# Peptides against a protein of PDB entry 5HB3, part 16

Target 1, 150 residues: chain A of PDB entry 5HB3
Amino acid sequence: RQMQDRCMSEYNQRIRNAPEGSIDPFRMACYKIIGRCDLSNRSLDGLQTDVNDWIWLQFNLARETDRSLELAGESYGLAELQASIREIGLKHFPKTAAEDTNGSFGMFFYLQILAGMFEQAIAYLYPFSYVDAVHFAIALTYYGLLRPVD

## One batch from the design tools (peptide; aimed at target 1 S43 H92 M107 L111)

Design b1_p15_1_s4 (made by RFdiffusion4, then SolubleMPNN; from b1_p15_1, 9 letters changed)
Fold by OpenDDE base, seed 2:
Structure b1_p15_1_s4 (fold): chain B 150 residues (1-150), chain A 15 residues (1-15)
Amino acid sequence: as target 1 above (150 residues)
Amino acid sequence: SLEEFLKKLNEELMS
C-alpha cells in the first residue's frame, strides 16, 4: 500500500506539474500497471502500441478480485473490458459481410476471443466465415470454453 | 478515447 500511495502521488504530481514532453511514457506506464493509477485512462500515450499491446494492458489492469479488497481507488474488471469490446464492435467493426470492406471482421473476432467472449465471437464470425466459425466452435467446445445449446 | 485508439489501430492493421 505504501508503494501504491507513493505511485499515486508521483503520478498525479507528474501529470499536473511536469513540463510538457518531459514525462517518460514508460514511467507513466509503470505507474499505471503497478500502481494502478488513473485506471479510467487505459491507454499509454507516447508509446507505440498495437492491438496486442493494448489487450495485454487491459488484462493487466483488469482484476477479477473483489472490489472491496482493491487498494486502488478505481476498479476495472473483465466485465468492463468486455463491455468496452462490445461498444467498440458496435461502432467500428462490420456487422455483416456486406459491410466488410477491409476484412476487419477478423480483428474484432480476435478481440472477442481474447476477452473471453467466446459465444459472441463465434456468432459474430459465422456469417463472415462459416468454416472458420465451425472450427473454432469445435475447439472451444472441446476445451469447455463454449457452451453448446441443447 | 479508447475507441478512437482502437479505430486507428484497426485502420492501420487492416490497411
Scores: peptide ipSAE 0.037, ipTM 0.669, DockQ to the pose 0.108
OpenDDE base, seeds 1, 3, 4, 5: peptide ipSAE 0.034, 0.031, 0.035, 0.034; ipTM 0.645, 0.653, 0.664, 0.642

Design b1_p15_2 (made by RFdiffusion4)
Pose (drawn by RFdiffusion4):
Structure b1_p15_2 (pose): chain A 150 residues (1-150), chain P 15 residues (1-15)
Amino acid sequence: as target 1 above (150 residues)
Amino acid sequence: SQAQLDAYMADVNAS
């Protein structure tokens, strides 16, 4: 309780609202991770990072809590992470094979799998490659990670 | 940032 309060406040006063270009980029990153500061802006600004670093951060900052009482600030768990993966799908990725030329649909399928969006990931992949979708569903069903119809 | 994310998704779609 103490550390979270001190770390959150310290980050807001002495880092976010501090002179720009003065604070080490990695240090700001360390505070965002350790203290989960500013869950509203889950980016790694000021660092040479790629899409995999961004993806990692989304999961790294995610935490699951019992759905019984409040958290300090806004919650960020798997549910919120999935909501974010969904909007990225509509905005940046195709739904039909006609919209895809480079083979990028695989990235969105990969994202949905990471987020545990198994039903949606298989349904998304089938139009691009029914063969792979059929077999990935078999792999998931074997371990019990695919909700079937009654 | 949103702009950094859009750039990543653009790079993925251009690859």

Design b1_p15_2_s1 (made by RFdiffusion4, then SolubleMPNN; from b1_p15_2, 7 letters changed)
Fold by OpenDDE base, seed 5:
Structure b1_p15_2_s1 (fold): chain B 150 residues (1-150), chain A 15 residues (1-15)
Amino acid sequence: as target 1 above (150 residues)
Amino acid sequence: SEAELDKLMEEVRAS
């Protein structure tokens, strides 16, 4: 893509020639998102971001396309994002209700749902809130997102 | 990307 090539050229020139911190973070974000520049760094430096911003960025940068079609030469898709969420969950989120001191289980449930990890999300939520887990399971099944097991 | 999320989760837990 001609536009992408131009963006990469401009991005590389600015990184090399501009003093650190002098480039507008929003401009750099545009190069990242629209131009797909420097996809090895999947963060927006210099911007105040939260979990919602992070997950939005990951989805925008992720592609369900073969690595061979990516100009950046790197492959990042939904599978990699799901793996990252899983690892973060193991490290930072409670495994049982007894470990939950701040109610953060809901955030991990939310991240799993957004990432399409529906079965895992329901299984995770179940010990924290049986009623909520059942309700979500019914809803997800209705929309064909959850695969019931025997 | 994972490192950034780690940082965010640490901040959430600390708040």
Scores: peptide ipSAE 0.114, ipTM 0.760, DockQ to the pose 0.478
OpenDDE base, seeds 1, 2, 3, 4: peptide ipSAE 0.097, 0.109, 0.098, 0.093; ipTM 0.756, 0.762, 0.753, 0.753; seed 4 fails the geometry check

Design b1_p15_2_s2 (made by RFdiffusion4, then SolubleMPNN; from b1_p15_2, 9 letters changed)
Fold by OpenDDE base, seed 5:
Structure b1_p15_2_s2 (fold): chain B 150 residues (1-150), chain A 15 residues (1-15)
Amino acid sequence: as target 1 above (150 residues)
Amino acid sequence: SDEELDKLMKEINES
């Protein structure tokens, strides 16, 4: 608790007092990840990141705990992450094979799988690759992760 | 939605 309070204090101080662009982005990332500071902002400003970095960050910040258990009074759970992935999917990823121009469907499938959106992921993959969708469905079912239809 | 991912996905899809 003391460490978290200190992190929050330092984080707030740096954001408020440091000139723009002078803050070490990696340090700020540490405050966010370790100190769970300012969880309303889940982006790493000033860092060159990719989708893997983004998803890694989201999972590190995500907690399946009640907000009442969070010392910072902020919580970000798996449900919120899943909602974010859905929104990103609607905006940036093809809905059908006919819309796929760059083969990016696989990335969205990957994100959904990581976020535990198994049924949605399989349903999404199916029109792009029937065989792959079936294979993943079998695997997920085998491990008890996919709810079978009827 | 996350602005960072939005930006990344936009860049990917535009490339």
Scores: peptide ipSAE 0.065, ipTM 0.748, DockQ to the pose 0.474
OpenDDE base, seeds 1, 2, 3, 4: peptide ipSAE 0.059, 0.070, 0.055, 0.063; ipTM 0.744, 0.752, 0.740, 0.744; seeds 1, 2 fail the geometry check

Design b1_p15_2_s3 (made by RFdiffusion4, then SolubleMPNN; from b1_p15_2, 11 letters changed)
Fold by OpenDDE base, seed 4:
Structure b1_p15_2_s3 (fold): chain B 150 residues (1-150), chain A 15 residues (1-15)
Amino acid sequence: as target 1 above (150 residues)
Amino acid sequence: SDEELDKLLKEIRES
């Protein structure tokens, strides 16, 4: 708690007092990740990132614990992450094989798997790659992550 | 959604 409060204080002071872009982006990242500062902004400004970096950040910031134990406004759960992934899917990824132009369906499948949306991931993959969908379904079932239908 | 992710995914889609 003391560390978190300190990080939050320093973060807020620097945001308010420092010119835009003058602060070390890696330091800001530390405040975000370790101090959980300003979780309403789940991005690392000033750093070159890719989709893997983004998803890594989301999982590090997400907590599955009781939000009442955290500072007000500084909580983010798996449910919210899953909702975000659903939304980005609707916006940025092909809905059908006919819409697939660059094979990006695999990335959305990957994101859904990471977020634990296994049933949705398999259902999404199926029309793009039947064989792969079946293979993943078998694997997920084996590990108890996908419930087979009776 | 995240603005940074939106940018990244847009780039992927258009690549």
Scores: peptide ipSAE 0.105, ipTM 0.770, DockQ to the pose 0.609
OpenDDE base, seeds 1, 2, 3, 5: peptide ipSAE 0.104, 0.098, 0.095, 0.100; ipTM 0.770, 0.765, 0.767, 0.766; seed 1 fails the geometry check

Design b1_p15_2_s4 (made by RFdiffusion4, then SolubleMPNN; from b1_p15_2, 10 letters changed)
Fold by OpenDDE base, seed 1:
Structure b1_p15_2_s4 (fold): chain B 150 residues (1-150), chain A 15 residues (1-15)
Amino acid sequence: as target 1 above (150 residues)
Amino acid sequence: SDEELDELMEKIRNS
């Protein structure tokens, strides 16, 4: 608690008082991840990030907030992350093989798998590559991650 | 924000 309060104080002070571009972006990232400062902004400014960096950040920021204790703040957990991935998919990824020009379907499949959206991921992959979808479904079932629909 | 992620995903897709 004391460390978090210090991180929050330093983060707020630096954002308000430091000249633009003078703050080490990695230091700001540390305050966000460790100190949980300014969780409403889930991006890292001034860093070149890819999809792996983004998803890693989201998982680190997503905590099981005991909904009972965090009265007033927006809780960001796995459910919210899954909702965000779904929305991103609807906006930016192909829905059908006919819409896929760049083979980007694999990236959206990957994001869904990482977020534990196994049934949705397999259902999404199937029209693009039925062979791959079947292989992943078998593997996920073997590990008990996919529930066979009776 | 969802908007920042949208921009990131767009950049990744176009890369």
Scores: peptide ipSAE 0.052, ipTM 0.729, DockQ to the pose 0.496
OpenDDE base, seeds 2, 3, 4, 5: peptide ipSAE 0.048, 0.048, 0.044, 0.046; ipTM 0.724, 0.721, 0.724, 0.715; seed 2 fails the geometry check

Design b1_p15_3 (made by RFdiffusion4)
Pose (drawn by RFdiffusion4):
Structure b1_p15_3 (pose): chain A 150 residues (1-150), chain P 15 residues (1-15)
Amino acid sequence: as target 1 above (150 residues)
Amino acid sequence: MAEFLEELYEKLVAE
């Protein structure tokens, strides 16, 4: 309780609203991670990072809490993470094989798998490669990670 | 594929 309050306030007063270019980029990153500060802007600004670093941060900042009472601020769990993966799909990735030329649909399928969006990930992949979709569904069904129809 | 991932990253962090 104490640390979260001190860390959150310290980050807002003495880092976010501090002189720009003065605070070490990695230090700001360490506070965002350790204190989960500013869950509204889950980026690694000022660092030489790639898409994998961005993905990692989304999950790293995600935490699951019992759905019974409030959290300090807005919650960020698997549900919010999935909502974010969905919009990235509509905005940046194709749905039909005609929209894809480079083989990028695989990245969105990979993202949906990471987020546990198993039903949606398989349904998304089937039009691009039904063979792979069929077998990945077999792998998931074997462990019980695919909700079948009655 | 590498160029696409760089472009995708730039778009994700620009949002």

Design b1_p15_3_s1 (made by RFdiffusion4, then SolubleMPNN; from b1_p15_3, 8 letters changed)
Fold by OpenDDE base, seed 1:
Structure b1_p15_3_s1 (fold): chain B 150 residues (1-150), chain A 15 residues (1-15)
Amino acid sequence: as target 1 above (150 residues)
Amino acid sequence: MDEILKKLLEELMSE
């Protein structure tokens, strides 16, 4: 808690008071990750990032905290991350194999797997690659991660 | 949705 409060204080102070061009983006990234600062903006400003960096950041920021301990502010846990992934899927990824021109379905499948959305991931993958969907379903079932509907 | 995600997805889909 003390470290988080210090990170938040330093983050806010730098955002407000630092001269233009004096902000170290790596330092700000450290405060954001360690302190979970500015959960409304889940990006690393001033850094060149790719999709994997973004994914990594989302999962690092997502924490199950006792809601009683979080300041009356923004909570970001697994449920909110899963909601974001669903929204991204609806807006930006193909719904059918006919819509997929670049094989982007695999990235959305990957996001769902990382987020523990196993049933949705398998259901989504099946029309794009039934063989892969079956193999993943077998593996997920073996590890007790997929609940077969009786 | 985070603006950076939109940009990253656009880049991913343009490749």
Scores: peptide ipSAE 0.030, ipTM 0.574, DockQ to the pose 0.107
OpenDDE base, seeds 2, 3, 4, 5: peptide ipSAE 0.023, 0.006, 0.013, 0.026; ipTM 0.547, 0.350, 0.361, 0.618

Design b1_p15_3_s2 (made by RFdiffusion4, then SolubleMPNN; from b1_p15_3, 6 letters changed)
Fold by OpenDDE base, seed 5:
Structure b1_p15_3_s2 (fold): chain B 150 residues (1-150), chain A 15 residues (1-15)
Amino acid sequence: as target 1 above (150 residues)
Amino acid sequence: MEEFLKELHKKLMSE
């Protein structure tokens, strides 16, 4: 808690008071990650990042904490991450095989798997790749991650 | 795939 408070204080002080061009983006990234600062903006400003960095950051910032201990409006856990992935899926990914021009369905499937949205992931994959959907369903069931409908 | 990932990254970072 003390370290988080220090990171938040330093982050806020620098973002408000630092001279233009004097902000070290790597230092700010460290404060953001360690202190979970500014959870409304889940990006690393001033750094060249790729999709994997973005994914990593989302999952690193998502923590199950006692909501009673978090400041109002700054909660970001697995549920909020899953909601974000669902929204991204609806907005940016193909809904049918006919809409998929570049094989992007695999990335959305991957995001859902990482987020533990196993039933939704299998349901989504099924119309794009029947064989793969069945294989993943078998594997997920074997590990007790997918609940077969009784 | 790489071009798509770049485009996706831009879209995700803008939200």
Scores: peptide ipSAE 0.029, ipTM 0.668, DockQ to the pose 0.862
OpenDDE base, seeds 1, 2, 3, 4: peptide ipSAE 0.026, 0.028, 0.022, 0.021; ipTM 0.604, 0.619, 0.603, 0.583; seed 1 fails the geometry check

Design b1_p15_3_s3 (made by RFdiffusion4, then SolubleMPNN; from b1_p15_3, 6 letters changed)
Fold by OpenDDE base, seed 5:
Formats: C-alpha cells, sequence, structure tokens
Structure b1_p15_3_s3 (fold): chain B 150 residues (1-150), chain A 15 residues (1-15)
C-alpha cells in the first residue's frame, strides 16, 4: 500500500508539474504498471508499443483487489477486463467467417482464452475453425475449464 | 498479420 501510494503521488506530481518534454516515458510506465496509476488510461503514453504490449498491460493492470481499497471509480479487475474484451470483439473483430478478410479471428479467440472466457472463445472459434474449436474444447474440458452444457 | 496488429493497436489506443 505504501509503495502504491508513493507511486501514485509521484505519478500525479510528474504529470502535473513536469516541464514539457522532461517526462521520462519509461519512468511513467513504471509508475503506471507498479502503482496501477491512472487506470482510466490503460496505455503507455510516449512509448512505442505493439498489440502484445497492450495486451500485457491490460492483464497486468487487471487485478482482483479489495474494492474497499480502490479509489471510487477506478476498479479494474478480471470482470472489467472481460467486459473490455467483449466490447473490443464487437467493434474490431469479425463476427462470421465471411467477414474475416485478414485472419484476425485468431487474435480475438486468443484474447478470450487469456481472459478465461472459455465458453465464449470456443463458441466464437467454432464457425471459423471447427477442428481447432473441437480440439480446444476437448483440452479445456480435460482441465475442467470448460463447462459443457448438459 | 503485423499490419493488422499495428492497426488494431492504433484503434485500441484511440479508444
Amino acid sequence: as target 1 above (150 residues)
Amino acid sequence: MDAFLKELHKKLMAE
């Protein structure tokens, strides 16, 4: 808690008071990651990042914390991450195999798997790749992660 | 695939 508070304080102080161009983006990234600062903006500003960095950051910031300890309005746990992934899926990924022009369905499947959205992931993958969906379903069932409907 | 990922990243950062 003390470290988090310190990170938050330093982060806020630098954002507000640092001269233009003097902010070290790597330092700010450290505060954001370690201190979970500014959860409303889940990006690393001033850094060249790719989609993997973004994914990593989302999952890193998503933590189950005692909601009583979080500042009002800044809760970001697994549920919020899953909600974000659902929203991203609806906006940016193909819904049917006919819409898939670039093979991007696999990335959305991957995101759902990472987020523990196993049933949704299999359901999504099924129309794109039947064989793969079945294989993943078998594996997920074997590990008790997929809840087959009786 | 790389081009798509870059585009996706840009879209995700813009939201």
Scores: peptide ipSAE 0.100, ipTM 0.770, DockQ to the pose 0.950
OpenDDE base, seeds 1, 2, 3, 4: peptide ipSAE 0.040, 0.031, 0.030, 0.032; ipTM 0.714, 0.682, 0.667, 0.682; seed 2 fails the geometry check

Design b1_p15_3_s4 (made by RFdiffusion4, then SolubleMPNN; from b1_p15_3, 7 letters changed)
Fold by OpenDDE base, seed 1:
Structure b1_p15_3_s4 (fold): chain B 150 residues (1-150), chain A 15 residues (1-15)
Amino acid sequence: as target 1 above (150 residues)
Amino acid sequence: MDKFKEELLKKLLSE
């Protein structure tokens, strides 16, 4: 808690007071990751990142914390991440095989799997790739992650 | 696929 408070203090001080171009983006990234500073902005500004870095960051920042201990308004747990992934899916990914021109359905499937949205992931994959959906369903069931409807 | 990932990242960062 003390470390987190210190990170937050330094992060806020630097964002507000540092001259333009003087901020070390790696240092700011450390504050973001370790201190969970400014959870409303889940990006690493000033760094060259790819989609995998973005994904990693989202999952790294998602923590189940006692909401009572978090500063008012900045809760980010698994539920919020899942909601975000759902929204991203609706906005940026194909809903049907006919809409998929780039084979991007696999990326959304991947995001859902990472987020533990197993039933939704299988349901989504099924119309794009029947064979893959069945194989994943079998595997997920074997590990007790997918609950078949009786 | 790489081009798509780049475009996707831009969209995600803009939100």
Scores: peptide ipSAE 0.339, ipTM 0.872, DockQ to the pose 0.871
OpenDDE base, seeds 2, 3, 4, 5: peptide ipSAE 0.329, 0.328, 0.313, 0.303; ipTM 0.871, 0.869, 0.867, 0.864

Design b1_p15_4 (made by RFdiffusion4)
Pose (drawn by RFdiffusion4):
Structure b1_p15_4 (pose): chain A 150 residues (1-150), chain P 15 residues (1-15)
Amino acid sequence: as target 1 above (150 residues)
Amino acid sequence: SAYEEFLTELYEELT
């Protein structure tokens, strides 16, 4: 309780609202991770990072809590992470094979799998490659990670 | 190569 308060306040007063270009980029990153500061802006600004670093951060900052009482600030768990993956799908990725030329649909399928969006990931992949979708569904159903119809 | 460019563009859009 103490450390979360001290770390959150320290980050707001002496880092976010501090002279720009003065604070080490990695240090700001260490605070965002350790203290989960500013869950509203989950980016790694000032660092040479790629899409995998961004993905990692989304999961790294995610935490699951019992759905019974409040958290300090806004919650960020698998549910919120999945909502974020969904909007990235509509905005940046195609739904039909006609919209895809480079083979990028695989990235969104990969994202949905990471987020545990198994039903949606298989349904998304089938139009691009029914063979792979059929077999990935078999792999998931074997371990019990695919909700079937009654 | 085109796929790597797409990932770079995607990253810039996400950040």

Design b1_p15_4_s1 (made by RFdiffusion4, then SolubleMPNN; from b1_p15_4, 8 letters changed)
Fold by OpenDDE base, seed 3:
Structure b1_p15_4_s1 (fold): chain B 150 residues (1-150), chain A 15 residues (1-15)
Amino acid sequence: as target 1 above (150 residues)
Amino acid sequence: SSLQEFLKKLHQELS
């Protein structure tokens, strides 16, 4: 608790008072992750990150706990992450095989799998690669992860 | 619908 409070204090102080360009982005990232500062902004400003870095951050910031028990006063769970992935999918990934030009459908499939959106992932993959969709469906079903909707 | 039916069948057989 004391450490978290210090992180929040330093984070806020630096955001408000530090000269432009003088903030160490790695330090700010530490405050965000450890201190859970400014959870409304789930990006690492000033850092070049890839999709793996992004998704790692999202999972670290996500908490499946009672919102009333969140020490940071802000809550972000798996449901919110899943919603974000859906939105990203709508904006940045092909919806059909016909509009896929660079094979990026695989990345969106991967993100959905990581977020536990198994049914949606399989449904999404199916028109792009029937064979792969079937194989993943078999595997997910075997492990009891696939829940077909009626 | 075809996918859904397939998934349901698969789930029933492997669960």
Scores: peptide ipSAE 0.019, ipTM 0.496, DockQ to the pose 0.020
OpenDDE base, seeds 1, 2, 4, 5: peptide ipSAE 0.009, 0.008, 0.018, 0.007; ipTM 0.401, 0.394, 0.504, 0.380

Design b1_p15_4_s2 (made by RFdiffusion4, then SolubleMPNN; from b1_p15_4, 7 letters changed)
Fold by OpenDDE base, seed 4:
Structure b1_p15_4_s2 (fold): chain B 150 residues (1-150), chain A 15 residues (1-15)
Amino acid sequence: as target 1 above (150 residues)
Amino acid sequence: SALEEFLKQLHQSLS
């Protein structure tokens, strides 16, 4: 708790007082990850990141904790992450093969799989690539991650 | 949200 309070204090001080672009992005990342500071912003500004970096961050931030022990506004779990991914999918990714102009459906499929949204991921992939959807469904079933609906 | 904008940019860069 003492460490978290210190991190929050330092984070807030730097955000408010530091000139734009002068803050070390890696230090800010440490405050976010370790100190759980400003979880409303789930990105790392000023860092060159890819989808793997982003999802790694989300998993680190999406901790399963007793929310009763967390400070208000500083709780973030898997359910919230999944909700965010759904919203991102609705806004930024193709919903049908006809809407797919650049093959980006694979990225959204990947994000859903990483977030444990297996049934939704397979359902999403199916209209884009039937063969791939079947292969992934078989694999997920084999590992007990996909439950067949009778 | 800031996150959505980031992901939009990321999507564009990786597509």
Scores: peptide ipSAE 0.029, ipTM 0.649, DockQ to the pose 0.098
OpenDDE base, seeds 1, 2, 3, 5: peptide ipSAE 0.027, 0.028, 0.022, 0.023; ipTM 0.632, 0.648, 0.578, 0.604

Design b1_p15_4_s3 (made by RFdiffusion4, then SolubleMPNN; from b1_p15_4, 5 letters changed)
Fold by OpenDDE base, seed 4:
Order: sequence, then C-alpha cells, then structure tokens
Structure b1_p15_4_s3 (fold): chain B 150 residues (1-150), chain A 15 residues (1-15)
Amino acid sequence: as target 1 above (150 residues)
Amino acid sequence: SALEEFKKKLLEELT
C-alpha cells in the first residue's frame, strides 16, 4: 500500500507539474502498472507499442476485485475488457468474409480468445474459416472452456 | 504484410 500510494503521488505530481515532453514514458508506465494510476487511460503514451503490447497492458490492468477493496480508487475488470473488445470488433474488424481484405479476422479472434469470449470467438471465426473454427471449438471443449449445447 | 499494416492501424486507433 505504501508503494502504491507513493506511485500515485509521484504520478499525479508529474502529470500536473512536469513540462510537456520531459516525462520518462517508461517511468510513467511503471506508475500505471504498479501503482494502478489513471486506469481510465489504458495506454502507454510516448512508447512504441503494438497490438500485443496493448492487449498485455489491458490484462495487466484488469483486476477481478471488488471495487470497494481497490486501493487505487479505480477498477477495471474482465467484464469491462470484454466490453471494450466487443466495441473494437464492431468498429475495426470485418463482420463477414466479404469484408475481409487483409486477413484481420484472425486478430479479432485472438483478442476474443484472450479475453475468454470463447463462444463469441468461435461464432466469429466460423464464417471466415470453418475448419479452423471447428478445430478451436474441439480444443476449447476439450479444456472445458466451451460448453456445447446438448 | 497486410496484417502488420492492420496492426499498425489498430494501434493508432486504440492508443
């Protein structure tokens, strides 16, 4: 708790008082990850990142905790992450094979799988790649992550 | 690749 409080204090101080461009983005990233600072902004400004970095950050920031127990006063759980992924899917990924021009359907499938949206992931993949959807469905079922309807 | 270009675009929209 003491460390978290210190991180929050330093983060807030730097955000408020530091000249533009003078803040070490890696340091700020540490405050965000360790101190859970400013969870409303789930990005790492000033760093070169990719989709993998983004999703890694989302999962690290996501906590399945009671909001009342969150020391940082902010909470972001799996449900919120899943909602974000759904929103991203609606905005940025193809809905049908006909819309797929760059093979990006696989990335959205991947994001859904990572977020535990297994049924939705399989349903999404099916029209793009029937064979792959079946294979993943079998695998997910094997691990008890997908419950087939009787 | 087309996928890399998409990743870049996605990153730009998400960050």
Scores: peptide ipSAE 0.021, ipTM 0.581, DockQ to the pose 0.816
OpenDDE base, seeds 1, 2, 3, 5: peptide ipSAE 0.017, 0.018, 0.015, 0.020; ipTM 0.483, 0.543, 0.457, 0.561

Design b1_p15_4_s4 (made by RFdiffusion4, then SolubleMPNN; from b1_p15_4, 7 letters changed)
Fold by OpenDDE base, seed 4:
Structure b1_p15_4_s4 (fold): chain B 150 residues (1-150), chain A 15 residues (1-15)
Amino acid sequence: as target 1 above (150 residues)
Amino acid sequence: SALEEFKKQLHKELS
């Protein structure tokens, strides 16, 4: 609690008082990750990041805890993350094999798997790669992550 | 690779 309060205080002070671009982006990242400051902005500005970094950040920021226990009322859970991934899929990934120009369907499949959206992931993958979808479905079923329909 | 290029583009759009 004390650490979070301190991080939040320092974060807010720097955001308000420092010139744009003058703050160490790594320090700001620490405030974001450790202090959970400004969770409405789930990005690390000023850092070179990729999709892997982005998804790593999302999962680190996501908490499946009682929101009432959050220090400043900022919360971000798995449900919100899943919703975000769905929206990303709608905007940035191919819907059909005919729309696939660069093989990006695999990345969206991967994101859905990471977020625990197993049924949706398999359903999405199926029209792109039938064989792979079946293999993953079998594996997920084996581990009890996919419920087979009777 | 095409995948790496896509990752870069995706990051730009998602950040």
Scores: peptide ipSAE 0.028, ipTM 0.629, DockQ to the pose 0.842
OpenDDE base, seeds 1, 2, 3, 5: peptide ipSAE 0.014, 0.020, 0.021, 0.021; ipTM 0.487, 0.576, 0.596, 0.580; seeds 1, 2, 3, 5 fail the geometry check

Design b1_p15_5 (made by RFdiffusion4)
Pose (drawn by RFdiffusion4):
Structure b1_p15_5 (pose): chain A 150 residues (1-150), chain P 15 residues (1-15)
Amino acid sequence: as target 1 above (150 residues)
Amino acid sequence: SYDEFLEELYEELTS
């Protein structure tokens, strides 16, 4: 309780609203991770990072809590992470094989798998490669990670 | 290329 309050306030007063270019980029990153500060802007600004660093951060900041009472601020769990993966799909990735030339649909399938969006990930992949979709579904069904129809 | 696509995707996600 104490640390979260001190860390959150310290980050807002002495880092976010501090002189720009004065605070170490990695230090701001360490606060965002350790204190989960500013869950509204989950980016690694000021660092030489790639898409994998961005993905990692989305999951790193995610935490699951019992759905019974409030959290300090807005919650960020698997549900919110999945909502974010969905909009990235509509905005940046194709749905039909005609929209894809480079083989990028695999990245969105990979993202949906990471987020546990198993039903949606298989349904998304099938039009691009039904063979791989069929077998990945077999792998998931074997462990019980694919909700079948009645 | 695919690597260029990933760079563009990263720039869009962090913008």

Design b1_p15_5_s1 (made by RFdiffusion4, then SolubleMPNN; from b1_p15_5, 7 letters changed)
Fold by OpenDDE base, seed 2:
Order: structure tokens, then sequence, then C-alpha cells
Structure b1_p15_5_s1 (fold): chain B 150 residues (1-150), chain A 15 residues (1-15)
């Protein structure tokens, strides 16, 4: 708790008072990831990152536990992440095979799987690759992650 | 390409 409070205090002070460009972006990243500061901004400015880094960040910032158990002043849970992924899908990924020009459907499937959106992921994948969808459905069902029955 | 898509996607996600 003491660490959390200190992180929050330092983050707020630095973001508001430090000269522009004087703050180490890695330090700011630590405040965000460890201190859970400013979770509404889920990006790492000033760092060279790729989409994998972005994905990693989203899942590290998200918490699956009850928000009431978190010491952080701000909360960002799996539900919010899932909602974000849904929105990302609607905006950036193909809805049908006919719309798939870049072969990006697999990436969206991957994101949904990571976020535990198994039923939606399988449903999404099926029109693109029914064989793969069936295989994943079987596997997920076996491990109790997919509900095949209505 | 898929790689180009990923880069563009990242840009959009960070905007």
Amino acid sequence: as target 1 above (150 residues)
Amino acid sequence: SLEEFKKKLLEELMS
C-alpha cells in the first residue's frame, strides 16, 4: 500500500511538473505497470513498441480479480479488456472471409482467445477456417473452456 | 501485408 501510494504521488507530480521530455519513459512505464498509475492510458509513449508489446501491456494492466481486492486507485479488469477487444474487432478486423485482404483474421482470433472469449473466437474463426475452428472447439471443450451446449 | 497491417493497427490503437 505504501508503495502504491508513493508511486501514485510520484507519477502525478512528475507528469504535471516535470519539464517536457525530462522523464524517463521506462520509469513512467514502471509507474503504469507496477504502480498501476493512469490506467486509462494504456500505451507507453516514448518507447519503441510493436503490437505484441501492446498486447502484453493490455493483459498485464488488466486484472481478473475482484476490484475491491486491488490496492490500486484505478482498476482495469478483464471485462474492460474484452470490451476493448470487441471494439477493436469491429473497427479493424474483417467480418467475413471476403473482407479479409491481409489474412488478419487469425490475429483477431488470437486476441479473443487470449481474452478468454472462447465462444466468440470459435464463432469468428469458423467462416474463415472451419477445420481450425473445429479443432480449437474440440480442444477448448476438452479443457472445459468452451460450452458447446446451449 | 500482414506486417503492415499490424503496424497500422498499432498506430490506431495508440492514437
Scores: peptide ipSAE 0.417, ipTM 0.905, DockQ to the pose 0.804
OpenDDE base, seeds 1, 3, 4, 5: peptide ipSAE 0.325, 0.345, 0.398, 0.337; ipTM 0.867, 0.876, 0.899, 0.872

